# Peptides against a protein of PDB entry 5FRP: the designs that were tried, part 22

Target 1, 225 residues: chain A of PDB entry 5FRP
Amino acid sequence: VEWTESIPQIIATREDISKELNQALAKTFIDSDPRVRRTSVMIFNKVPVTEIWKNITNKAIYTSLLHLAREKHKEVRELCINTMAKFYSNSLNEIERTYQNKEIWEIIDTIPSTLYNLYYINDLNINEQVDSVIFEYLLPFEPDNDKRVHRLLTVLSHFDKKAFTSFFAFNARQIKISFAISKYIDFSKFLNNQESMSSSQGPIVMNKYNQTLQWLASGLSDSTK

## One batch from the design tools (peptide; made by RFdiffusion4, then SolubleMPNN)

Design b1_p10_7_s3 (from b1_p10_7, 4 letters changed)
Fold by OpenDDE base, seed 4:
Structure b1_p10_7_s3 (fold): chain B 225 residues (1-225), chain A 10 residues (1-10)
Amino acid sequence: as target 1 above (225 residues)
Amino acid sequence: ELEFPIDKFL
């Protein structure tokens, strides 16, 4: 743990990380202690993306980072998912594609597919987290249409078949959520009107309102878990 | 098939 905690400082101060250090770092991502794995993931959060790409040259580190998205340890998994999504976004924004970094980009370009494939775990907490990182990092709000389209194409261009299926299912769900929210608003407006509530439709709309709320809530993780 | 729990209620 302590050794791994020193790595961010080393990366920030040294331009040339030895092959041996890269090999040692690669081992920490597969360490049996989840604390070591956690600390290893945190390197990608503490060190600027440009310095990571410059100094972490062992492709096994990047591959191992992506594997931690399916980590059994909840905290490590959650940290990894956020970290890899952010790292992907930062890499797209700050790192040029060169011949020298091609092999690393081949791994990094699989991050979107890796994330979308997490929906197949069928866990509400994972789903919520993946939803969050999609909107924050993979497909963020971008006012420039060309940049937004380019980002979308970049994300999709490395999808496997399962990721595409997941992507379409995700988008279909978003449409349904949007529709449910619209109905929730309409029902809320109706229920806020005393005359409407006193009408024969009052109980019917109340039931639909409750069903809509239950539906919306069913897609949310239990904040207590 | 990828089924979101939300899909069961609509």
Scores: peptide ipSAE 0.073, ipTM 0.779, DockQ to the pose 0.034
Fold by OpenDDE base, seed 3:
Structure b1_p10_7_s3 (fold): chain B 225 residues (1-225), chain A 10 residues (1-10)
Amino acid sequence: as target 1 above (225 residues)
Amino acid sequence: ELEFPIDKFL
């Protein structure tokens, strides 16, 4: 743990990380102690993306980072999902594609597929987290149409078959959620009107309102678990 | 087939 905690400072102060340090770092991603794995993932959050690409040249580190998205330890998995999504976005924005970094890009370009494939675990907490990182990092709000389309095409261009299926299911779910929210708003407005509530439709709309709330809530993880 | 739990209630 203590050794791994020193790595961000070493990366920040040294122009070139030795091959030996890369090999040692690669081992920390597969360490039996989840604290060591957590600290290793945190390197990608503490060190600028440009310095990561410059100094972390061992492919096994990037591959191991992606594998931690399916980690059994909840905290490590959650940290990894956020970290890899952010790292992907930062890499697209700040790292030029060159001949020298091609092999690392081949791994990084699989991050969208890796994330969309997490929906197949069928865990509500994982689903919510993946939803969040998609909107924050993979497909963020972009007012420039050309940039937005380019980002979308970049994300889709490296999808496997399962990721495409997941992408379509995700989009279909968003439409359904949007419709349910619209109905929730309509019912809420109706129920907030005293005349409408006193009408024969009052109890009917109240039932539909409750059903809509239950449906919306069923897609959310229990924050207490 | 990806079935989100939300798909069962609509």
Scores: peptide ipSAE 0.065, ipTM 0.769, DockQ to the pose 0.034
Fold by OpenDDE base, seed 2:
Structure b1_p10_7_s3 (fold): chain B 225 residues (1-225), chain A 10 residues (1-10)
Amino acid sequence: as target 1 above (225 residues)
Amino acid sequence: ELEFPIDKFL
């Protein structure tokens, strides 16, 4: 743990990290202690993306980071999912594609597919987290249409078949959620009108309102668990 | 097949 905690400072201060340090760092991602694995993932959050790409040259480190997205330890998994999504976005924005970094980009370009494939675990907490990182890091709000389309095409260009299926299912769900929210608003407005509530439609709309709420709530993780 | 739990209630 203590050794791994020193790595961010070493990366920030040294222009060239030895092959030996890269090999030692690669081992920390597969350590039996979840605290060591957590600390290893945190390196990607504490060190600027440009310094990571410059100093972490062992491809096994990046591959191991992606594997931690399916880890059994909840805290490490959650940290990894956020970290890899953010790292992907930062890499697209700040790192040029060169011949020298091609092998690392081949791994990093699989991050979107890796994340979209987490929906197949069928866990509400994982689903909620993946939803969040999609909007924050993979497909962020971009007012420029050309930039938005370019980002979308970049994300999709390395999808496997399962990730494409997940992507379409995600988009279909978002449309349904949007529709349900719109109906919730309409029903709420109706129920707040005394004349409408006293009408024959009052009880019918109340039932639809309750069903809409239950549907919306069913897609949310229990924040208490 | 990927099914979100939310899809079962629509």
Scores: peptide ipSAE 0.088, ipTM 0.790, DockQ to the pose 0.034
Fold by OpenDDE base, seed 5:
Structure b1_p10_7_s3 (fold): chain B 225 residues (1-225), chain A 10 residues (1-10)
Amino acid sequence: as target 1 above (225 residues)
Amino acid sequence: ELEFPIDKFL
């Protein structure tokens, strides 16, 4: 743990990280102690993306980071999912594609596919987290149409077949959620009006409101778990 | 096949 905690400072202060240090760092991502794995993932959050790409040249580190997205330890998994999504976004924004970094990009370009494939686990907590990182990091709001399309094409260009299926299912779900939210708002407005509530439609709308709430809630994880 | 829980209710 303590050694791994020193790595961000080392990366920030040293121009060159030895092959030996890269090999040692790679081992920390597969350590049996979740605290060591967590600390290793945190390197990608504490060190600027440009310095990561410069100093972490062992592709096994990046591969191992991606594998942690499916690890058993919840906290490390959650941290990894956020970290890899953010790292992907930062890499797209700040790192040029060169011949020298091609092998690393081949791994990083699989991050979107890796994330979309997490939906197949059928876990509500994982689904919510993947939803969040998609909107925050993978496909963020971009008012420039050309930039938005370019980002979308970049994300999709490295999808496997399962990720494409997941992507389409995700989009279909988002449309349904949006519709349900719209109905929730409409019903809420109706129920907040005393005249409307006193009408013959009052009980009917109340029932639809409750059904809409139950439907929306069914897609949410238990925040206590 | 990916079935989101939401797909079962709507």
Scores: peptide ipSAE 0.074, ipTM 0.778, DockQ to the pose 0.035

Design b1_p10_7_s4 (from b1_p10_7, 3 letters changed)
Fold by OpenDDE base, seed 3:
Structure b1_p10_7_s4 (fold): chain B 225 residues (1-225), chain A 10 residues (1-10)
Amino acid sequence: as target 1 above (225 residues)
Amino acid sequence: PLSFPIDKFL
């Protein structure tokens, strides 16, 4: 733990991280202690993306980072999912594709597929987190149409078959959620009107309102779990 | 995938 905690400072102060340091760092990502793995993932959050790409040249580190997305330890997994999504976005924005970094890009370009494949675990907490990182980092709101389309095409260009299926299911779910929210608003407006509430439709709409709320709530993770 | 019974809310 203490050794790994020193790595961000070393990366920030030294222009070149030795091959030996990269090899040692690669081992920390597969350490049996989840605290060591957590600290290793935090390097990607504490060090600027440009410095990561410059100094972390061992492919095994990037591959190991991606594998931690399916980590059994909840805290490490959650940190990893956020970290890899952010790192992907920052890399697309700040790192040029060159011949020298091609092999690292081949790994980084699999991050979208890695994330979309997490939906197949069928865990509500994981699903919620993946939803969040997609909107925050993978496919963020971009007012420029060309940039937005280019980002979308970049993300999709490296999808495996499962990721594509997950992507379409995700989009279909968003439409359904939007529709449910719209109905929730309509029912709320109806029930807020005293005349409408006192009508023969009042009890019917109240029932639909409750069903809509139950459906919306069923898609949310328990914050206590 | 959350199956939303859309038909019940139309």
Scores: peptide ipSAE 0.011, ipTM 0.601, DockQ to the pose 0.021
Fold by OpenDDE base, seed 4:
Structure b1_p10_7_s4 (fold): chain B 225 residues (1-225), chain A 10 residues (1-10)
Amino acid sequence: as target 1 above (225 residues)
Amino acid sequence: PLSFPIDKFL
């Protein structure tokens, strides 16, 4: 743990990290202690993306980072998912594709697929987190149409079949959620009118309102659990 | 396949 905690400072102060240090760092990502794994992931949060790409040259580190997205330890997994999504976005924005970094990019380009494949775990907490990182990091709001389209194409260009399936399912779900929210608003407006509420339609709309709320809520994780 | 169940009223 302590050794791994020192790595961000080392990366910040040194222009090049030795092969041996990279190899040692790679081992920390597969350490049996979740605290070590967590600390290893935090390197990607504490060090600027440009410095990571410059100093972390061992492919195994990046591969291992991606594998942690499926680990059993909840906190490490959650941290990893956020970290890898952010790292992906930052890399796309700040790192040029060169011949020298091609092999690392081949790994990083699989991050979107890795994330979308997490939906197959069928865990509501994971699903919610993946939803969040998609909108925050993978496909963020971008007012420039060319940049937005380019980002989308970049994300999709490395999808496996399963990731595509998840992507389409996700989009279909978003449409359904949007529709449900629209209905929720309509029902709320209706029920806010006393005359409407007292009408024969009042109980019917109230039932639909409740069903809509239950459906919307069912897709959300319980933050208390 | 990934499925998102929806009530028939939606």
Scores: peptide ipSAE 0.011, ipTM 0.615, DockQ to the pose 0.027
Fold by OpenDDE base, seed 1:
Structure b1_p10_7_s4 (fold): chain B 225 residues (1-225), chain A 10 residues (1-10)
Amino acid sequence: as target 1 above (225 residues)
Amino acid sequence: PLSFPIDKFL
């Protein structure tokens, strides 16, 4: 743990991280102690993206980072998911594609697919987190249409078949949620009117309201779990 | 497939 905690400072102070340090760091991502794994992931949060790309040249580190998205330890997994999404976005914005970094980019370009594949775990907490990082980091709001399209194409260009399926499902879900919210509002307005509530439609709308609410709620993670 | 049962809203 203590050794791994020192790595961010070492990366920040040394231009050339030794091959040995990279090898040692790679081992920390697969350490049996979740605290060590957590600290390893935190390196990507504490060190600027440009310095990471410069100093972390062992591809195994990046591969191991991606594997932690399926980590059994909840805290490490959650940290990893946020970290890799942010790192992907920062890399797209700040790192040029060169011949020298091609192998690392080949790994980093799989981050979107890795994240979208997490939907197949069928865990509501994971789903919510993936939803969040998509909007925050993968496909952020961009007012410039050309930039937005370019980002979208970049993300999609490395999708596997499963990721595409998840992407389409995600988009379909957004439409469904939007529709459900619209109906919820309409039903709420209807039920707020005493004359409407006393009508023959009152009980029918109440039932639809409850169903809509239950469906919307079912898509949310239990904050207690 | 993430089957969101929207069918219950129709």
Scores: peptide ipSAE 0.011, ipTM 0.604, DockQ to the pose 0.025
Fold by OpenDDE base, seed 2:
Structure b1_p10_7_s4 (fold): chain B 225 residues (1-225), chain A 10 residues (1-10)
Amino acid sequence: as target 1 above (225 residues)
Amino acid sequence: PLSFPIDKFL
């Protein structure tokens, strides 16, 4: 743990990290202690993306980071998912594609597929987190149409078949949620009108309101778990 | 998969 905690400072102060240090760092990502793995992931959050790309040259570190997205330890997994999504976005924005970094980009370009494939675990907490990182880091709101389309095409260009299936399912779910929210608002407005509630439609709308609310709630993770 | 019964709300 203590050794791994020192790595961010070393990366920030050294122009070149030795091959031996990279090899040692790679081992920390597969350490049996979750605290060591957590600390290793935190390196990507503490060090600027440009310095990571410059100093972390061992491919095994990046592949191991991606593997931790399926970690059994909840805290490490959650940290990893956020970290890899943010790192992907920052890399797209700040790192140029060169011949020298091509092999690392081949790994980083699989991050979107890795994230979308997490939907197949069928865990509500994981699903919520993946939804969040998609909107925050992978496909953020961008008012510029050309930039938005370019980002979308970049993300999709390395999708595997499973990731595409998840992508389409995600988009279809967004439409359904939007529709449900719209109906929830309409029903709420109706039910807040006394004349409408006293009408023959009152009980019918109340039932639809409750069903809509239940459906919306069922898609949310239990914040207590 | 929670299918939203859209047909009931149309």
Scores: peptide ipSAE 0.011, ipTM 0.593, DockQ to the pose 0.020

Design b1_p10_8_s1 (from b1_p10_8, 6 letters changed)
Fold by OpenDDE base, seed 3:
Structure b1_p10_8_s1 (fold): chain B 225 residues (1-225), chain A 10 residues (1-10)
Amino acid sequence: as target 1 above (225 residues)
Amino acid sequence: ELSELMNKLS
């Protein structure tokens, strides 16, 4: 009987502690110190996705996480982009959609749009990172056709208009890159052949090779930046 | 504070 009477107090205490923790955590995401913001983002990397969903109930935390994708501090932004993409993927794989977590899912479901909208910033480093997380986390290689299609439809189902536009632009760019790489290989093979290189076409192919290489390189970020 | 929070969540 005494134990049963203590349960409400324990539950209340835990709820209070959880609420206080959530409130404190929410403040850290908007802290002026980028180190604090970084550490806050790292929680999503260090804590299992199931525990995050269980213990982080303040929707403002998730909203703030998404906003950090556009912050000025490069390290925090990059960490945030990777973190939210991974968190999205893990959530799709491990978290069931329920009535209780609906509000959080409404935020998490916007992660793909948030990421694709980053292409409009027109920053090469950001573009490369978004490309990377798309292939790694949002639309990973999946040999099962049904799973692959389902994932694609899930990602697209919450796109805003701008995200759709970015999606099509991204795909078109990938096709162009693929074509350019194919040509690069063909030109390389041609130039590696002594007979071909000594032919009248040798200088022409060399020029095309260089142009292709320059085009490919122009899409790469400077490692020094 | 954040380290404490992380410890509670882990």
Scores: peptide ipSAE 0.040, ipTM 0.797, DockQ to the pose 0.016
Fold by OpenDDE base, seed 5:
Structure b1_p10_8_s1 (fold): chain B 225 residues (1-225), chain A 10 residues (1-10)
Amino acid sequence: as target 1 above (225 residues)
Amino acid sequence: ELSELMNKLS
């Protein structure tokens, strides 16, 4: 009986402590010192995703994490972009959608849109990083067709208009690069054959090879994975 | 303080 009577107080105390911790953590994400902000982001890298969802209940923390993607401090921004992409992927894989966590999911579901919107900054380093996290975390290679389609639909279902525009531009660029690489391989094979190289087509293919290589080299920084 | 918070969340 005495033990049962203590339970409400314990629960109340735990909730209060959790609230205080969340409030303190929320302040660190908006701290003026970039070292503090960096350390705050690292929590999402070092703590298991399941524990984060259990203990971090203040939605402002998640919103602040997403805002750091546009951080002026390069190191913090780069860390944040990788962190939020990984966190998104881990959440999709490990966290169930429930009534209790609905508000947090509404924020997390905007991570893909947040990342694609970074292309509008028009920074080569940011573009390269966004390309990388898309292939690594947002839309990774998936041999199962149903799973691949489901992931794609999940990512797209929460896009804003700007993200859609970036998505189409990204895909168009990837198709062009893929085609150019395919041609590069074909030309290389042709030129490595002595008989083909000595033919009347040899000089023509060499010119096309050089043009393809130049195009790939000039666009590589803007279209890197 | 932040390290302590991290430990509490782990």
Scores: peptide ipSAE 0.042, ipTM 0.802, DockQ to the pose 0.016
Fold by OpenDDE base, seed 2:
Structure b1_p10_8_s1 (fold): chain B 225 residues (1-225), chain A 10 residues (1-10)
Amino acid sequence: as target 1 above (225 residues)
Amino acid sequence: ELSELMNKLS
């Protein structure tokens, strides 16, 4: 009987400890030292997603994580972008939506929009990273059509207007890249044939080949506006 | 301090 009476007190104590830990962790995300901020972000990479959702209950931590996507410190920013994208994907796969975690999901559901909005910074390095995390984590290749469509709809369901614009621009660019790669292959085959290269079309195709290569090399710098 | 937090969350 005595041990049963101690259970509520133990639970209360654990909640207090958890609250204190969350408060302490929240402060580390806004620390002036970038090394501290970096280490804080790494928690999301080292701890399983299920444990993060269980133990990190302060919504300020998640909002702070998302804010670091626009961090001035390059290393922290890059780590944050990869981390939040991966965390989003893992959360969709492993975390159920409940009444208790609703407030956290409201924040996590904005991650795709947050990432697509980074295109408006118009930084080549950021654009390349966002492109990468989209294919790796947000909209990965999925052979099952129903799963692929469901993921797409989930990602888009919380987009703001700017994110939608970036999304459409991104897709249009991908189509162009695909076409350019196809042409690069065709031109390469043509130029590898000596008879074709010596023909009247040789110089024309060579020029198109070079233009295609140049475009592909600079393709990631294309504006999404 | 951060290491301790990570260990507690793991």
Scores: peptide ipSAE 0.041, ipTM 0.801, DockQ to the pose 0.016
Fold by OpenDDE base, seed 1:
Order: sequence, then C-alpha cells, then structure tokens
Structure b1_p10_8_s1 (fold): chain B 225 residues (1-225), chain A 10 residues (1-10)
Amino acid sequence: as target 1 above (225 residues)
Amino acid sequence: ELSELMNKLS
C-alpha cells in the first residue's frame, strides 16, 4: 500500500520510469489486498493524463485497469468505473495518436464498450454508475454539433455487438424515462387541483400517478444496499 | 519486493 501510494509522486517528478517500475505497478492491480488495488486505480486520478501516457508504458496496467470494472470489491469497482471513464475522456482531449502509443490506444478505445457491457450484469447500482459516467465523460453535453457528433462516432467506432445493443437499449430507456417524467408532472398538476381530484377522473389519475412513480422508482437503486 | 524496488529507485 505504502509503495503504491508513492507512485503518483514518482511519476510526477520523473520522466524516465523504468521498465521494472512498470512491472511492479502492474502487479499491484492484481494484488489480493483491495487497498492496494484501490491505490493503484487512484494513480490514474492523481497523475495528469499526459504524464500517465508518458510514464506508464506497460499495456498490462491498462488491461488490468479495465478488468477491475468487474472485480468483486464494490468500492474498487466503483472507483475503477469512474476512473476509466474520466481517463478515456481526458485521453481523447489531450493525447495525440502516434505510432508509439498505438498499442495503448487499442486498449483505451475499448473503454466505452467495456462500460456499456456492464449493463448486462443487470445490477441497478452499476447501471446508475454507468449512466452517470456516460453523461459526464463518454458522451458529455457539447453545444458544438460537430464536436458532439465526432465524439459519438469515436465512441461507437470500437463497439462490439453487445455494446451496440446496450447503447440502443440505453437510449430507448432515456426516452421512456423522459416520457414518464412528463406524465408524472401532468398527474401531479391534476392532483394538486381540488376540483380535478374530486372529479370522476380523480381516482384514475391517482392510480396512474402511483404506477408512474413505481416505474420511475424501479429504475433507481436502493440507496441502502 | 515492491518496497525494495522503491528503495532502489529512490
């Protein structure tokens, strides 16, 4: 743990990270102690993306990072998912594609597919997190249409078949949620009106209101779990 | 092992 905690400082101060250091770092990602794995992931959060690409040249480190998205330890997994999404976005923005970094990019380009494939686990907590990182890092709001389209094409260009399916399902769900929210608002307005509530439609709308709430709630994870 | 490597590289 202590060794891994020192890595960000080393990377920040040294541009000539040795092969041996990279090999040692690679081992920390598969350490049996979740604290070590957590600290390893945190390197990607503490060190600027440009320095990561410069100093971490062992592809096994990046591969291992992606694998942690499905690891058993919840805290490490959650940290990993956020970290890889952010790292992907930062890499797209700041790292040029060269012959020298081609092998690393081949791994990094699979991050979107890796994240979208997490929906197949069918865990509400994971789903919420993936939703979050998609909007924050993978496909963030971009007012420039050309930039937005370019980012979308970049993300989709490396999707596997499962990721595409997940992508379409996600978008369909978003539309459905939007519709449900609209209905919720309408029903709420109706129920807030005393005359409307006392009408023959009152009980019907109340029922629909409850159904809508139940549906919306079913898409959310239990915060206590 | 990792601590030893760190010491060597420090």
Scores: peptide ipSAE 0.008, ipTM 0.554, DockQ to the pose 0.012

Design b1_p10_8_s2 (from b1_p10_8, 5 letters changed)
Fold by OpenDDE base, seed 5:
Parts: C-alpha cells; structure tokens; sequence
Structure b1_p10_8_s2 (fold): chain B 225 residues (1-225), chain A 10 residues (1-10)
C-alpha cells in the first residue's frame, strides 16, 4: 500500500525533473554564446536517438535545433546540419510513430525540407555540406527497391514548394556532374596513352579535358573559406 | 551544466 502510494509521487517527481531539464535545455539552444549552442547540438550526437525521443519532450528544442541550420556562426551551423540529418535518419530507422510523439515527428519530418531550403542561401560551402548529408543520411544507397522508394516518398511527403524546386535542381545537377566525371575519366585514359596523345585528336581531347576540369572545379567550394 | 545534463539523459 505504501509503495503504491509512493508511485504517483515518484512519477510526478520524474516528470517535474524532466520538465525542468527540458526547459533548461531549451534555453541553451537560444543562448547568445555559440559555444553553448554548439554543446547543445552535440547532445543529439552523443545520446542515443531512442533516449533523446524518450527524455526530450519539449518541441521547442527540436524547433530550435532546426533553426540553427541557418546559424550565423559557421561551426555551429555545420554541426547542426550534420546532426539534424543524422538524427532524422536514425529516427526513421529506430523510432515508431505514436500518438504521443506525433508533435515531435511533425517537426522532425520537416528536416529534409529544412536542409533542401539551404540551397537558396547560394553558398558553396553550405551546398557541399547539404549534398553530403543527403547522400549519407537522407537518401543513402539502398539496394532494396521497395525500401529505397519508401524512404524517398517519406522524404518528399513533407516538402514545401521551395524544397521540391531545390530537389529537382539538385538531381539535375547530379546527373550533369556524373556525366562530366565519366567524360573526365575517358579523357584521362586517352591522355595517358602516348599513341593517342601523338594523334591528331590529342590536342582536341586535351582541350575538352581542361574544360571538363574547369566545370567540375567551379562547383567546388574554396577550402580556405 | 550541459555535461551534467547529458549524464542525466544517458
């Protein structure tokens, strides 16, 4: 009887502690110090996804995480972009959709749209990072066709209009890049052959090779920035 | 404080 009477108090205490913790954590994501914001983002990297979903129930924390993708501080922004992409992928793989977590899922489901919208900033560094996280976390290689299509549909199902536009532009660009790389390889093989280089086609292929390299390089960010 | 928070979440 005494044990049963203590259970509500324990549950209430845990909920209170959890609530206070969530409130405190929510404040750290909007802290004026970039170091505090960085550390807050790192929680999503260090804590298992299942524990995050269990213990972080304040939707404002997730919303704030997504907002940091447009953070002025470069390090925080880059960390946030990687973190939210990974968290999205892990959530899809490990977290079931329930009535209780519906509000959080509504936020998490917008991560792909949030990421694709970053292309409108027109920053080469951001573009490269978004490209990377798309291939690594959002739309990873999946040999099973049904799983691949399901993932794609999941990602697209919550896109806004701008994200769709970016998606189509991204795919078109990837096809062009793939073609250019293929040509680069072919030209490189040709130029590596001494007989071919001595032929009348040698100078022509060299010019095409240089043009291809220039085009490919123009899409790369400056590592010094 | 954040380290303590992480420890509590773990």
Amino acid sequence: as target 1 above (225 residues)
Amino acid sequence: ELKELMEKLS
Scores: peptide ipSAE 0.044, ipTM 0.794, DockQ to the pose 0.016
Fold by OpenDDE base, seed 2:
Structure b1_p10_8_s2 (fold): chain B 225 residues (1-225), chain A 10 residues (1-10)
Amino acid sequence: as target 1 above (225 residues)
Amino acid sequence: ELKELMEKLS
């Protein structure tokens, strides 16, 4: 009986502690020291997604995490981009949508849009990183058609106009890259054949080969402009 | 401090 009577007080105390902890954590994401910000982001990498959702209830933490994707410090930014993408994927896989966590989900659901909007920064390194996290975390390889479609629809359902534009540009680029790689292979085979190289088509194919290489080397940045 | 916080969350 006495133990039961103490439970409400314990719950209240834990809630207070949790609130204070969340407030303290929120401050670390906006700390002037990039090392502090980095360490804060690493929490999302080290703590299981289920525990994060359970214990991190301050919305400001999640919004701050997303904001760090655009910060000036390169290392923190890169870490943040990978972290938020992975966190999004893990959340989709492991966290159910409930009435209690709906406000956090409203923030998390904007992660894909946030990432696709990074293409507008027009930075080659950022573009490459975003490309990578899309394939790794946002739209990973999925052999099940229903799951693949569901994931795609989920990702797109919260896109803003800019994100949609980037999405279509990305897809178009992927098709072009695939085509270019195929051509590169074909040209390489042709050029490795002595008879073919000595033919009237030799110089023409060599030129196309060089153009293809140049495109492959520079095309990643151009397609997202 | 941050390390301690991480440990508490884990």
Scores: peptide ipSAE 0.049, ipTM 0.804, DockQ to the pose 0.016
Fold by OpenDDE base, seed 3:
Structure b1_p10_8_s2 (fold): chain B 225 residues (1-225), chain A 10 residues (1-10)
Amino acid sequence: as target 1 above (225 residues)
Amino acid sequence: ELKELMEKLS
């Protein structure tokens, strides 16, 4: 009987601790020290998605996480972009949509738009990272057609107008890259053939090969920056 | 601090 009477107090204490923790955590996301912000983002990487959804109930934490995608500090920004994309994917796979978590889902569902809107910054490093997380987490390869279409529709269903425009531009760019790679391969095969290389077309194909390489390289960020 | 936070979240 005495044990049962202590349970409400224990539950209340845990709730209070959880609330205090959430409040403290919310402050760390907006801390002036980038190391603190980085550490805060890492929580989403180290803690299972189910535990995050269970224990992090302060909406401001999720909103702040999304804002860090445009962080000036490169390391924090890069970590945030990867983290939020992965968290989105894991949430779709592991978290059921309920009435209780609806408000958090409303924030999480904006992650795709947040990521696609980063293309408007027009930074090659950011573009490459966004490309990577799209293929890895947002729209991963899925052999099941129904699942693949469902994921696509889920991602698109919360797009703003800018995200849609970015999405179409992204896809168009991917097609162009694919064609360029195909041409690069064809030109390489041609140039590796001694008879073809010695032909009148040899110099012409070499020029096209170089142009193709330059075009492909122009879309890549400098790894030294 | 991070370890303590993770322990509280686990």
Scores: peptide ipSAE 0.039, ipTM 0.781, DockQ to the pose 0.016
Fold by OpenDDE base, seed 1:
Structure b1_p10_8_s2 (fold): chain B 225 residues (1-225), chain A 10 residues (1-10)
Amino acid sequence: as target 1 above (225 residues)
Amino acid sequence: ELKELMEKLS
């Protein structure tokens, strides 16, 4: 743990990280102690993306990072999911594609697919987290149409079949949620009107309101879990 | 082992 905690400082101070250091760092990602794995992931959060790409050249580190998205330890997994999404976004924005970093990019380009594949775990907490990182890092709001399309195409260009399926399902769900929210608002307005509530439609709308609310709630994870 | 490596690299 202590060793791994020192790595960010080392990366910041040294322009060239030795091969040996990279090899040692790679081992920390597969350490039996979750604290070590957590600290390893934190390196990607503490060190600027440009410095990571410059100094971490062992591809095994990146592959191991991606594997932690399915980590058994909840805290490590959650940290990893956020970290890899952010790292992907930062890499797209700040790192040029060169011949020298091609092999690393091949790994990094699989991050979107890796994230979308997490939906198949069917865990509500994981789903919510993936939803969050998609909107925050993977496909952020971009007012420029060309940039938005380019980003989308970049994300999709490395999808496997399962990721595409998840992508379509995600989008369909978002549309449904949007409609449900709209209905919820309309029903709420109706029910807030005493005359409307006393009408023959009152009980019908109340039922629809409850159904809509239940549907919306069912898509949310338990905040206590 | 990792500590030893760090000591060597320091």
Scores: peptide ipSAE 0.016, ipTM 0.547, DockQ to the pose 0.012; fails the geometry check

